# Peptides against a protein of PDB entry 8YR4, part 3

Target 1, 309 residues: chain A of PDB entry 8YR4
Amino acid sequence: PRGSPALQLVVLICLGLMGLERALNVLVPIFYRNIVNLLTEKAPWNSLAWTVTSYVFLKFLQGGGTGSTGFVSNLRTFLWIRVQQFTSRRVELLIFSHLHELSLRWHLGRRTGEVLRIADRGTSSVTGLLSYLVFNVIPTLADIIIGIIYFSMFFNAWFGLIVFLCMSLYLTLTIVVTEWRTKFRRAMNTQENATRARAVDSLLNFETVKYYNAESYEVERYREAIIKYQGLEWKSSASLVLLNQTQNLVIGLGLLAGSLLCAYFVTEQKLQVGDYVLFGTYIIQLYMPLNWFGTYYRMIQTNFIDMEN

## One batch from the design tools (peptide; aimed at target 1 L240 N291)

Design b1_p8_5_s2 (made by RFdiffusion4, then SolubleMPNN; from b1_p8_5, 6 letters changed)
Fold by OpenDDE base, seed 3:
Structure b1_p8_5_s2 (fold): chain B 309 residues (1-309), chain A 8 residues (1-8)
Amino acid sequence: as target 1 above (309 residues)
Amino acid sequence: PFFDEQEV
């Protein structure tokens, strides 16, 4: 934000909090490992109690990923409200200024309410896109990279390779299947709009429909449009289930391969029991935000295409 | 709100 040093400081604090979230994503599994190892070794209660208390505190700061917001995420979200408002206002003013630069012919061809709705959609699209990029996409990619580095350094290069291959395959399949399903979603949305337009047209012409006793005919035409919509909706929903199942299989295979390798190294006394728990916990933690990656990718792609038109 | 079908 050019012009407000206070908002620039808030952005830097939010970036610092995002860095802290990344550190917590590594530390929470490590502390959970340490608890499991201390329990296995029958360590003294004072050491165990301190480690458990520290873990719970770190978990409170981290939260449960996408399903529950931790203290750090809540603080970041709270501080970001002012930055979002500044960005939204800046985009809204840019759109509004651009609308005033457009020809009278462009304005005469459109209702003022439609123009405002386009402006609001544009502002919401840009601000939403930026929020998804900064708070979901970039952090998720960072957590994957940090995970690969962590496992490569502290376990073995094989664990880093498994995480790399699993996450690369997951992301690639998510993109490919999301692009494939986008055609079904576009067809569904087009048919939804056509079905809605037909209902509105029939209701606006209510007097004419009543004059010709064509009510049954209009209802049947609307029913046919709904059936056609539902056939496209089913394809969209079925394609989503296929995406989710594909993602689940990839993560399941990565978790299986890594867990078996970890279990093997524990049997060889190269790793501790806690390291097995760490691996599983860390992979599940990487997976939680990735469940939304296809949604974010689609939103990004749609918003870019809608900005080029 | 495009409730994009959240990948659940």
Scores: peptide ipSAE 0.034, ipTM 0.746, DockQ to the pose 0.172
OpenDDE base, seeds 1, 2, 4, 5: peptide ipSAE 0.029, 0.031, 0.026, 0.031; ipTM 0.731, 0.736, 0.704, 0.734; seed 5 fails the geometry check

Design b1_p8_5_s3 (made by RFdiffusion4, then SolubleMPNN; from b1_p8_5, 6 letters changed)
Fold by OpenDDE base, seed 5:
Structure b1_p8_5_s3 (fold): chain B 309 residues (1-309), chain A 8 residues (1-8)
Amino acid sequence: as target 1 above (309 residues)
Amino acid sequence: MFTDEQEV
């Protein structure tokens, strides 16, 4: 933010904490590997206890693999509240000033509640877009790149290739299926709004409905509108299950290929038992944020459309 | 377990 050195420092600290989260995402699987190796070798209790304590501490910093529940993520989110409030207020004031610069004819042609709704949507869309890009999308892509580099350098190049192909296929299918699903979601939301508008219009005209004894007719028309909505809702929900199943299949295939290859190299004494556990845990950890990538893509797309209106 | 896409 231009004009507040304190908020600029907070942004820099938040970026540093994001870098620390990426480092933790690599370190936690490594320490877990080391525990498995120490247990396999029947290492002295003191070495094992230190490694376990260090792992648990790193897991406390990282959180439960979603990145959202760790101490570092919580600290980042807490510090970001002030930056978000400053940014939101700045965008809101810019939209409000721009609305006051618009012609009297523009204001007379629109209801005040519609103008306010445009301002609120514009503010939320800009701030939401920035937050999703910076805190969800960019970190997820960075973790994938770091994962590919890590497996290519510390494992055989074949592992890096499997991760690259699996992630590329996952991202591509997630985008394609999410774009396809967005059509069903738009149709559902349009029918929901139409159903709600009909219910509001019927209730606003309750005297006329009562005068004509048309209550049963209005209820039946509302039932028909709900059935049409539920038919679109089913398509939206079924398309989500299809997305999740497609994602699960790509992950399952990547995990199968990589786990078989890792097990083979462990049998050939080229890798340790801990390396097999590291591969499985690291892959699952990479996929946890990717499960939400379709949601992030949809939110970005919605926020862009809401900014153009 | 892959969680459903939640609307935020």
Scores: peptide ipSAE 0.030, ipTM 0.730, DockQ to the pose 0.568
OpenDDE base, seeds 1, 2, 3, 4: peptide ipSAE 0.029, 0.025, 0.028, 0.026; ipTM 0.725, 0.688, 0.719, 0.692; seeds 3, 4 fail the geometry check

Design b1_p8_5_s4 (made by RFdiffusion4, then SolubleMPNN; from b1_p8_5, 6 letters changed)
Fold by OpenDDE base, seed 3:
Structure b1_p8_5_s4 (fold): chain B 309 residues (1-309), chain A 8 residues (1-8)
Amino acid sequence: as target 1 above (309 residues)
Amino acid sequence: VFFDEVEV
């Protein structure tokens, strides 16, 4: 934001907090490893208690789950509200200014309420897109890269290769299946709009329908439209299950390959028991945000297509 | 807000 040094500082702080989240994503598995190793070695209670307390504190900062409700994420989200509001307002003003530059003929051909709805959708789409890119997509890709580097440096190049192949295959299949699924979703949304339009038209013409005793005919026509919608909805939902299952299989295979390799190296005394736990914990942690990646990719793709029109 | 089907 060129006009406010305070908002630029808030953006830099938010970027710093995003960097801290990436560091926490590496540190939390490391501290969990250290706890498992200390428990295995029967270490003194004081060392164990400090490591556990540090781990719990790092987990409080990181959070856990698909939305990472950790303290750092919450603080970032809180600080970002002002930046989002500034960006939204700027986009709204740009759209509004552009609408006022459009010809009277363009305004006379459209209802003012439709124009406003397009503007609100445009603003929400741009602001949402930027939020998903900056806070979900880029961080997830960064965590994958950091993970590959970490495993390549501290374990073996084979672990880095497994993570690379697993995540690359996961992302590729997620994109390909999401693009395939988008066709079914578009067909569903088109049929939903058509079904809704029929219901609205029938209700607006209620007097005419009643005059001709055509109520049963309109109900049957609406039923046929619903059945057609549900057939498309089923295809959309079934395609989602297929995507989720494909994703689960890819992660399962990556986890299996890496866990077997880690277990083998633990049996050869090249790695500790805690390193096995670290690998599993880290892979699961990388997987949690990736479940949303297909949703983000679709939202990005739809919002870009809607901005080009 | 299109709650796009959250891939759970």
Scores: peptide ipSAE 0.027, ipTM 0.706, DockQ to the pose 0.172
OpenDDE base, seeds 1, 2, 4, 5: peptide ipSAE 0.025, 0.026, 0.020, 0.022; ipTM 0.687, 0.684, 0.645, 0.668; seeds 1, 2 fail the geometry check

Design b1_p8_6 (made by RFdiffusion4)
Pose (drawn by RFdiffusion4):
Structure b1_p8_6 (pose): chain A 309 residues (1-309), chain P 8 residues (1-8)
Amino acid sequence: as target 1 above (309 residues)
Amino acid sequence: VFSSESDS
């Protein structure tokens, strides 16, 4: 925010809260390991109670699910509401002030609905791009790297390889399948618009009664168009199911390899009992934000082209 | 444990 000082402080607080969320993402599984290790060795009730309370408090600060739930990141959403309102207003006012100074030939040439749709979509694009990228893409790519470092240095050497290969395969397959699916989605959207246009045309022109008893003909053409649309929709949604399945298979293979290796190492007195639940919890924690990357890829591309317009 | 992505 160029103008106001009160908002730059809010931006800095939001970035600090993002860092704190990354720290909590690292901390919470460590406390879960500590609780399990204390529990297996018959520890007194005092230290166990205090450690349990601390773990619960950390789980409360971190998202109880999917990271979009915690007290942190919600304070962030609140402050970002206050900040993103300023950018939205500024961009809309700049577009509106520019559209009123262009010459007459320009306005006589182009329609109004198209020009206004471009402007609205542009403002939405800038806002969404800032939110998606800064608060949902970079933090997750940072979480993956932090996890790789933690497992490769403080846990063992092989688990770094396991996490690295799993996440690399996940991202590569997600992008590869997503481009194909986008082609299918565009093909389906064009036909959906054509079907809507045919239905609107048949409704507007109540001449079907005049030039024939052509109600049946209008109904049949509508059915044919619906069938064509449904075929394209089935293709698109089946592609979506395939994407979900391949992502799930990749994570599952990574979890299986990590769990088996951790169990074997625990039986050989190399690792403690808590390290098993640490690995499991952390793998699930990494998986949860990764579930929405094909959508982020699609939205970032679309919003980039819209902002360019 | 496993979930699915959705789209609109």

Design b1_p8_6_s1 (made by RFdiffusion4, then SolubleMPNN; from b1_p8_6, 5 letters changed)
Fold by OpenDDE base, seed 1:
Structure b1_p8_6_s1 (fold): chain B 309 residues (1-309), chain A 8 residues (1-8)
Amino acid sequence: as target 1 above (309 residues)
Amino acid sequence: VFTDETEV
């Protein structure tokens, strides 16, 4: 934000908090590993209690990872409110100024309430898109990269490769299936609008329908439109279940391959029991934000279309 | 809106 040093400082603090969240995503599994190792070694209660207390404190700061209600995430969201308001106001004023520069012919063809709705949608789409990119998409991609680097350096190159292949396949299938689902959703929305328009037209022509005793005919036409809508809704909902199941299968296969490899290296005494638990915990932490990735991708596409209109 | 896409 050019012109407010206070808001620039808040942006820097929010970026610092985002970096802290990435550090916590690595530290929480490490501390959990250390607890398992201390339990395995039958370490003294004082060392165990300190490590458990430290883990719980770090877990309170982290929450459930990216998109969770952790203390650091909540603090970032709280501080960002003023930056979002500044950005929203700036976009709203730019849209409003642009609307005043448009030709009288453009304004005469549109109702004032429609113009305001376009301005509000434009402002909300830009601010929402920016928020999703900065706070959800980029951090999730960063956590994946950090995970690949961590496992490649501290375990074996094979673990980094498994995480890379699993996450790349997950992201690719999420995009491909989401694009496929978008066709069904567009067809559903088009039929919903057509069904609603038919109901409105029938109600606006109520006097004519009553004059001809055509109420039963209009009800049957509306029923046929609902049945056609429900056939498209079913395809949309079934395609969502297929997406979720495909995502679950890919993560399950990655977790299986990596967990078997960890277990093998623990049996060869190359890794500790805690390292097996670390791998499983870290993969689950990467999985949590990835569940929302299809939603973010769709929202990005929708917000781009809404900004071009 | 977010809740509909992830039953997980």
Scores: peptide ipSAE 0.042, ipTM 0.778, DockQ to the pose 0.195
OpenDDE base, seeds 2, 3, 4, 5: peptide ipSAE 0.035, 0.044, 0.030, 0.035; ipTM 0.755, 0.791, 0.736, 0.758; seeds 2, 3 fail the geometry check

Design b1_p8_6_s2 (made by RFdiffusion4, then SolubleMPNN; from b1_p8_6, 5 letters changed)
Fold by OpenDDE base, seed 1:
Structure b1_p8_6_s2 (fold): chain B 309 residues (1-309), chain A 8 residues (1-8)
Amino acid sequence: as target 1 above (309 residues)
Amino acid sequence: IFTDETES
């Protein structure tokens, strides 16, 4: 934000908190590993209690990972409110100024309430898109990259490769299936609007319908429109289940391959029991924000379309 | 929060 040093400092603090979240995403699994190793070695209660207390504190700061309601994420969200308000107001004023520069002919063709709704949608789409990119998409991609680097350096290169292949396949399939689903969703929304328009038109013309005793005919037409809508709704919902199941299968296969390899290296005494638990915990931690990735991708596409209109 | 995609 140019012109407010206070808001610039808040942005820097928020970026620092985002970096802290990335560090916590590595530290939490490490501390969990250390607990498992201390339990395995039958370490003294004092060392175990300190490590458990430290883990719980780090887990409180982290929450459930990216997109969770952890303390650091909540603090970042709280501090960002003023930056979002500044950005929103700037976009709103730019849109409003541009609307005033448009020709009288453009305004005469549109109702004032429609113009305001376009301005509000434009402002909300830009601010929403920016928020999703900065706070959800970029951090999730960063956590994947950090995970690949961590496993490649501290485990074997094979673990880094498994994570890379699993996450690349997950992201690719999520995009491809989401684009495929978008066709069904657009068809559903178009039929929903058509069904609603028919119901409204029938109700606005209720006097004519009553005059001709055509109530049964209008009800049957509305029923046919509902059946057609439900056929499209089913395709949309079934395609969502297919997306979720495909995502679950890809993560399950990655977890299986990596867990078997880790178990093998523990049997060969190259890794500790805690390292097996670390791998499983870290993969599950990467999976949680990825469940929202299809939603983010869809929102990005929708917000781009709403910004062009 | 479009919850639709997160029933996993």
Scores: peptide ipSAE 0.039, ipTM 0.765, DockQ to the pose 0.191
OpenDDE base, seeds 2, 3, 4, 5: peptide ipSAE 0.036, 0.040, 0.028, 0.039; ipTM 0.739, 0.774, 0.709, 0.776; seeds 3, 5 fail the geometry check

Design b1_p8_6_s3 (made by RFdiffusion4, then SolubleMPNN; from b1_p8_6, 6 letters changed)
Fold by OpenDDE base, seed 1:
Formats: sequence, C-alpha cells, structure tokens
Structure b1_p8_6_s3 (fold): chain B 309 residues (1-309), chain A 8 residues (1-8)
Amino acid sequence: as target 1 above (309 residues)
Amino acid sequence: MFTDETED
C-alpha cells in the first residue's frame, strides 16, 4: 500500500509474525525433545517444570499444526483485515474502472447483474489467490526447507535426505493427481450447469409443459440429467479419496523410514530418546498444512483461469 | 484431515 505508512507498518508486522511462526515450528519440537530427555535422565523437578511450562506457552503461541489456530496466527489474521480490505477495494475500483472503459457493445450484450457477478468473482479470485500464496503456500514451502536444513545440520545428512525425498514425492504426486482430478471436476461442473439450465428452461416453459401434459416427460429428462451428474460427481469424490490416501501412504513411508533410522541411532547412543520424539513431532507438523496443498494448488489454477476470462 | 474442496 504505497499511500498509507500505517498499512505499510502493519504489513511489516505481519511479515515479522510469519517469521515468528516459522521459529515456533522449530522451537516447539526442540522443547518437547528437551522434556523427554529430562524425564529420561530423571532431572530435578524444577528444571522439568520450567521446561514443560515453556513448552506449553510456545505451543499456545504456535497453536495446532494447521497454522490457523495459534495466538500468533490469529493476531496476524486480525492485523491483516485492514490490509485485505485496502487491497480488495483497490482491485474492485480497478475492475470497475476497466468495465467503464469497455465498449458499449460489450455492455449491451450482458445483463448488469452478470457484469457485477463477474467483477465480484474477479475481486474474490485475486484477493483469495494472494492470501493463499502468501499465508499458506509460501510458509509451507519455507517450513519444509527449514526442516531439511535443520535435520541435515543437527542430526545426519540421511535424515535431511529422507525428508527431502518424502516431501518432493508428496508434492509431485499431489500436483500430478490434482491435475488428473481437474478433468473430472471440469466435467462435473459442466454437467451441473447443463442440469441447472434444463431445470430453469423447463420452469420458464411451465405453461407449455402444462398445456401438453408433459410434466412426467420433463421430470424423467431431469432425472436422467441428475443420474449423469452423479456419475461424474462420484468420479470427482472417489479421485479425492485416492489423492488423500496416496498422500497418507507417502507420509507414512517417510515417517517409517526416518523413525526406524532414528531408533537405530538411539540404540547406538548417537542420538537421545528425545531426538526420536522430535523427528516424529516435526514430520507430523509438516504434514498438517500439506493436506491442504492440493486444494491451494487447484484454487490457484482456477483463479488464474478466471482472471484470463 | 481431508483436502476440503471448498466448492466455490
């Protein structure tokens, strides 16, 4: 926002809070490790109680691994409302100005309610896309990179390699399966629109249908259109279940390989029991936002297509 | 956690 120094400061604070969330994603597993090590060593109660209290406080700041429920995330979201409103209003005014520059022939061919609906969709799509990129996609990729670096530096290069291979395979399969699913979703949406258009046309011609006693015929045609829609809906929904199961298998294999390797190094006294718990906790934290990555990727693609139209 | 297809 070039014109408001107050909104620029809010953006800088929000970026600082995003950096704090990344730091919390590393610190929370470290403190949990330290608790497990202190319990294993039978450390004095005062040291244990301080570490547990600090962990619970950090966990309150972080929230759940979805990133949306922590105190820091909620504070960021609250501060961002004013920036989002400024951005939305700027996009709405740009779209509205552009609509007024369009030819009279373009306006005469479209209903005013359709033009407003296109403007609202365009604004929502741009604002949504920016929010998903900045607050969900980029942070998730950053947490993966930070994880690879952390495990490579503080554990062994093998742990960094397992996380890298697991996350690379997960992202690749998510993209490939999401692109495959997009075909089924487009076919479903096209058939939904056709089914709705037939229902509207039948209702607009109600007098003609009544005059010919064709009510049963129109109901049967509508039933056939619904059955055809449900066949496409089933393919879309079944493909989503397949995506989720594929994602779960990839993370399960990565967790298995890394957990076995960590358990082996603990048995050799090269790592502590707390380091095993840290690895499992950190992989689960990476997995939680990745469950939504397919949705974000699809929304980005849809919003780009809606901006080109 | 399902990839919630928020149907737009």
Scores: peptide ipSAE 0.030, ipTM 0.737, DockQ to the pose 0.322
OpenDDE base, seeds 2, 3, 4, 5: peptide ipSAE 0.025, 0.031, 0.027, 0.029; ipTM 0.717, 0.740, 0.715, 0.729; seeds 2, 3, 4 fail the geometry check

Design b1_p8_6_s4 (made by RFdiffusion4, then SolubleMPNN; from b1_p8_6, 4 letters changed)
Fold by OpenDDE base, seed 3:
Structure b1_p8_6_s4 (fold): chain B 309 residues (1-309), chain A 8 residues (1-8)
Amino acid sequence: as target 1 above (309 residues)
Amino acid sequence: VFTDETES
């Protein structure tokens, strides 16, 4: 971004964070291998506990192997919001200005296509939602229950309790933060619709705008509407980063508690090295689809509210 | 995996 040294610094920081993500993607497997080796060699508990704690900390920074929900990726996404908004606003203003430069014949010919797109979004949203509920939400909840039962029966009641508490806290916080976040999203969508309506009204009145040479005035009004939208978009996007970070923290704490307990039981020869691998893999596997749970909950809640009106 | 990218 040529006009703001602050945004240039943010871009450099984001590039640095992307480099850190690449380093974490190498370090996490190394630490994981080291844990497996230390468990196999029956290493002292202090060395094992330190390596496990370090691994879980690195995994918290990385975000479950996808890099999409880790602390570093969340921080990058948070910092990138302002850069994205600057770019979006610039593109929107360029498109809007270009539309006002187009001929009257071009404006008269395009009225019919917009109404169809709104109808297609509504129908595709409902059908998509039902598919996500049936194929992602219900299976994920089933996998959590199966996981709790499995760990309670085959490991120890303490593992089942850790998974239960971790997943219950995860779901509860996901719901609470999603409900809180829905307010920001509704405000954003309302302002988006208002901003679009202003652009459409300005373009429908193209002849009047040309007659008064008011193109610069309409562009400035549109810019102000975009800035207001971007203020709400930032709250929505920042609240999403907070949700993802909260989710990452809860899973990180569950992974820490369970991995330390599993490592301890392996040192006491009550569990095998494979059980440690299984626990960590299973928690990560449960976590991956749960990242979308907030979206599904919001979509369900929106459909319920739209059915009550 | 960002929860909200599915609505755009």
Scores: peptide ipSAE 0.051, ipTM 0.787, DockQ to the pose 0.179
OpenDDE base, seeds 1, 2, 4, 5: peptide ipSAE 0.043, 0.038, 0.032, 0.044; ipTM 0.778, 0.772, 0.745, 0.792; seed 1 fails the geometry check

Design b1_p8_7 (made by RFdiffusion4)
Pose (drawn by RFdiffusion4):
Structure b1_p8_7 (pose): chain A 309 residues (1-309), chain P 8 residues (1-8)
Amino acid sequence: as target 1 above (309 residues)
Amino acid sequence: VFTSESDS
């Protein structure tokens, strides 16, 4: 925010809260391991109670689920509401002030609905791009790197390889399948618009009664168009199911390999009992934000082209 | 544990 000083402080607080969320993402599974290790060795009730309370408090600060739930990141959403309002107003006002100074030939040439749709979509695109990228993409790519470092240095050497290969395969397959699915989605959207146009045309022209008893003909053409649309929709949704399945298979294979290796190492007195639940929890924690990357890829590309317009 | 992405 160029103008106001009160908002730059809020931006800095938001970035600090993002860092704190990354620290909590690292911290919470460590406390879960500590609790399990203390529990297996018959520890007194005092230290166990205090450690349990601390773990619960950390789980409360971190998202109880999917990271979009914690007290942190919600304070962030609140402050970002206050901040993103300023950018939205500024961009809308700049567009509106520029559209009122263009010459007459320009306005006589282009329609109003198209010009206004471009402006609205542009403002929304800038806002969404800032929110998606800064607060949902980079933090996840940072979480993956931090997890690779933690497992490769403080846990063992092989688990770094396991996490690295799993996440690399996940990202690559997600992008590869997503481009194909986008082609299918566009093909389906065009037909959906054509079906709606045919229905609107048949409704507006109540001449079907005049030039024939052509109600049946208008109904038949509508059915044919609906069938074509449904075929394209089935293709697109089946592609979505395939994407979900391949992502799940990749995570599952990574979890299986990591769990088996951790169990074997625990039986050989190399690792403690808590390390098993540490690995499991951390793998699930990494998986949860990764579930929405094909959508982010699609929205980033679309918003980039819209902002360019 | 495993979830799915939905359309938007």

Design b1_p8_7_s1 (made by RFdiffusion4, then SolubleMPNN; from b1_p8_7, 5 letters changed)
Fold by OpenDDE base, seed 1:
Structure b1_p8_7_s1 (fold): chain B 309 residues (1-309), chain A 8 residues (1-8)
Amino acid sequence: as target 1 above (309 residues)
Amino acid sequence: MFTVEEEV
């Protein structure tokens, strides 16, 4: 925001809080590791109690693995409300100014209520896309990179390679299956719009339908349109279940390979029992935001298509 | 386990 130093400061604070969330994502598993090691070594109660209290405090700051429920994330979201409102208003005014620059022929061909609805959708799409990109997509990719670096430096290069291969395969399959699903979703949406249009046309022609006693015929045509829609809806929903199951299998295989390797190195006394727990905890933590990656990718694609029109 | 919700 070029015009308000206060909003610029809020953006800088929000970026600082995002950096803190990335640090917490590394620190929470480390403190959990330290608790397991202290329990294994039968360490003195004072050291254990301090480490547990510190872990619970860090976990409160981080929240649960959806990235939205932690104290730091909630504080960031709260501070961002004013920045979002400023950005939304700026986009709305730009769209509104652009609508006034459009030709009289464009305005005469469209209903004013439709034009406003397109403007509101455009504003919501742009603001939503930017928010998803900055607060969900980029942080998730950053956490993956930080994870690969961490495991490569503090464990063994093999752990970094397993995480890299698992996450690369997960992202690739998510993109490919999401692009495949987009065909079914487009067909479903087209049939939904056609079914709705038929219902509206039948209701607008109610007097004619009543005059010819054609009510049963219109109901049967509407039923056929619904059955055709439900056949496309089933394909969309079934393809989503297939995506989720494929994602679960990839993470399960990565977790299996890494957990077996970690258990082997613990048996050889090259790693501690806490390192096994850290690996499992960190992989589950990376997996939680990745469940939404397919949704974010689809939204980004849809919003780009809606901005080109 | 948050499934990819179909945002409507």
Scores: peptide ipSAE 0.031, ipTM 0.718, DockQ to the pose 0.441
OpenDDE base, seeds 2, 3, 4, 5: peptide ipSAE 0.023, 0.032, 0.031, 0.030; ipTM 0.689, 0.730, 0.727, 0.715; seeds 3, 4, 5 fail the geometry check

Design b1_p8_7_s2 (made by RFdiffusion4, then SolubleMPNN; from b1_p8_7, 4 letters changed)
Fold by OpenDDE base, seed 3:
Order: structure tokens, then sequence, then C-alpha cells
Structure b1_p8_7_s2 (fold): chain B 309 residues (1-309), chain A 8 residues (1-8)
């Protein structure tokens, strides 16, 4: 935002907080490893208590879940509200000014409510796309890269390779299955709109339907439209289950391969018991945002298509 | 916004 140095500073602070989240994503598993090692070594209570307290504090900062609800993420989200509002308002004003530059013939051919809906869709698409890219997609890709580097440097190149292959396969299958699934979702949404239009047309023509005693006929047509919708909804939902299961299998295979390799190196005394826990914790932590990656990819793709129209 | 309700 060229016009407000305050908002530029807030953006820089938000980027700094995003960097801190990436550091926490590495540190939390490391501290958890250290707790397991200290417990295994029967370390003195003071060292253990400090490490546990530090871990819990870092975990409070990191949070957990599909969307990190940690203190750092909440602070980032809070600071970003002002940037989002500024961006939204700027996009709304750009769309609104462009709509006023359009020909009278364009406005006469469209209802004011349709024009407003186009403007609202355009604004939501731009702001949504930026939010998903900056706060979900880019951070998730960064965590994968950081993970590959970390495991390659501190464990062995084989662990970095397993994470690389697992995450590459996961992302590729997520994209391919999401693109395949998008066809079913588009068909479902088209049929939903058609079913809604039939209901609206029937209700707007209520007097005509009453005059011809055609209520039973309109109900049957609506029922047929619902059945057709539900057939498409089932395909959409079943394709989502297939996506989830495919993702779960890929992560399960990566977790299996890496956990077996880690367990083997622990038996060979090349790694500690805590390193096994670190690997499992870090892979599960990478999986949490990746579960939503297909949703983010689809939303980004939809928002790009909606911006070109 | 159809969030894919993925069971978490």
Amino acid sequence: as target 1 above (309 residues)
Amino acid sequence: VFTDEKEV
C-alpha cells in the first residue's frame, strides 16, 4: 500500500510473525525431542521442568490444529484485519469506479442486484486469493522446504529424501484429484442454481400455479430437481472422501518409511529415542495444514477464473 | 465459501 507507512509497517510485522511461526514449527518438535531424551536419561527435575515449561510456552505461541490458533497466529490475524480492510476497500473502489466507466448499454442489460453481486464476488475473490496464498499456501510450502533442509542436515539425506518424495507425491495427487473433483463440484453448483431457480419461478408464479391446480406438478418437478442435485452432491462428497483417503495413505506411507528408518537408526545408536518422536511429531505437524491444501488450491483456482471474467 | 469440511 503506497499511501500509508503505518500499513506497510504492519505488513512487515505480519511477515516477521510468519517467519516466527516457521521457526516455532521447527523449535516445538526439537524441544519435545529434548524432553523425551531428558526423560530417557533420567535427568534432574530442574532441567526437565525448565525444558517442559519452555516447550509449553513455545506450544502456546505456535498453537495447534488445522489453522494454528496460537498466540503468534492470533496476533498476526489481528494485525492483518487493518490490511485486509484497506485492501478490500481499495478493490471495492476500483471495481465500483470501473463499473461507472462501463457503457449505459451494459448497465441497462443487467439488474442492479446482479452488478452488486459481481462487485462483491470480485472483491471477495481478490481478498480471499491473497489471504489463501499468503497465509496458507506459501507458509505450508515454506514449512515443507524447511523440513526437507532440517532432516537432510540433522538426520540424514535419506530422511530429507523421504519427506521430499512424500510431500511431492502428496501435493501432486492433491492437485490431480482436486482438478478431477472440480468437475463434480461445478456440476453440483450448476444443478443447485437450476433447482433454486425452479423453486423461485414456481413461487413467483404462485397465482398461475393455483389457477391451474398445478401444485402437485410443480412439487414433482422440484423433487426431480432435488434428486438430480443429490446425485451430483453424492459424487462431490464421495470424491472428497477419495481425496482425504488418498492424502491419508500418502502421509501414512511417508510416516511409515521415515519412522521405520528412524527406529532402525535408533537401534544402531546413530539417533536418540527423542529423534524418533521428533520425526513423527514434525510429519504430523506438516500434515495438518496440508489436509486443507486441496481446498486452498481449488479456492485459488476458482478465484483466478472469477477474476478473469 | 464451500470449505471442504474435512473431518479433522
Scores: peptide ipSAE 0.063, ipTM 0.784, DockQ to the pose 0.166
OpenDDE base, seeds 1, 2, 4, 5: peptide ipSAE 0.044, 0.052, 0.040, 0.057; ipTM 0.788, 0.773, 0.772, 0.794; seeds 2, 4, 5 fail the geometry check

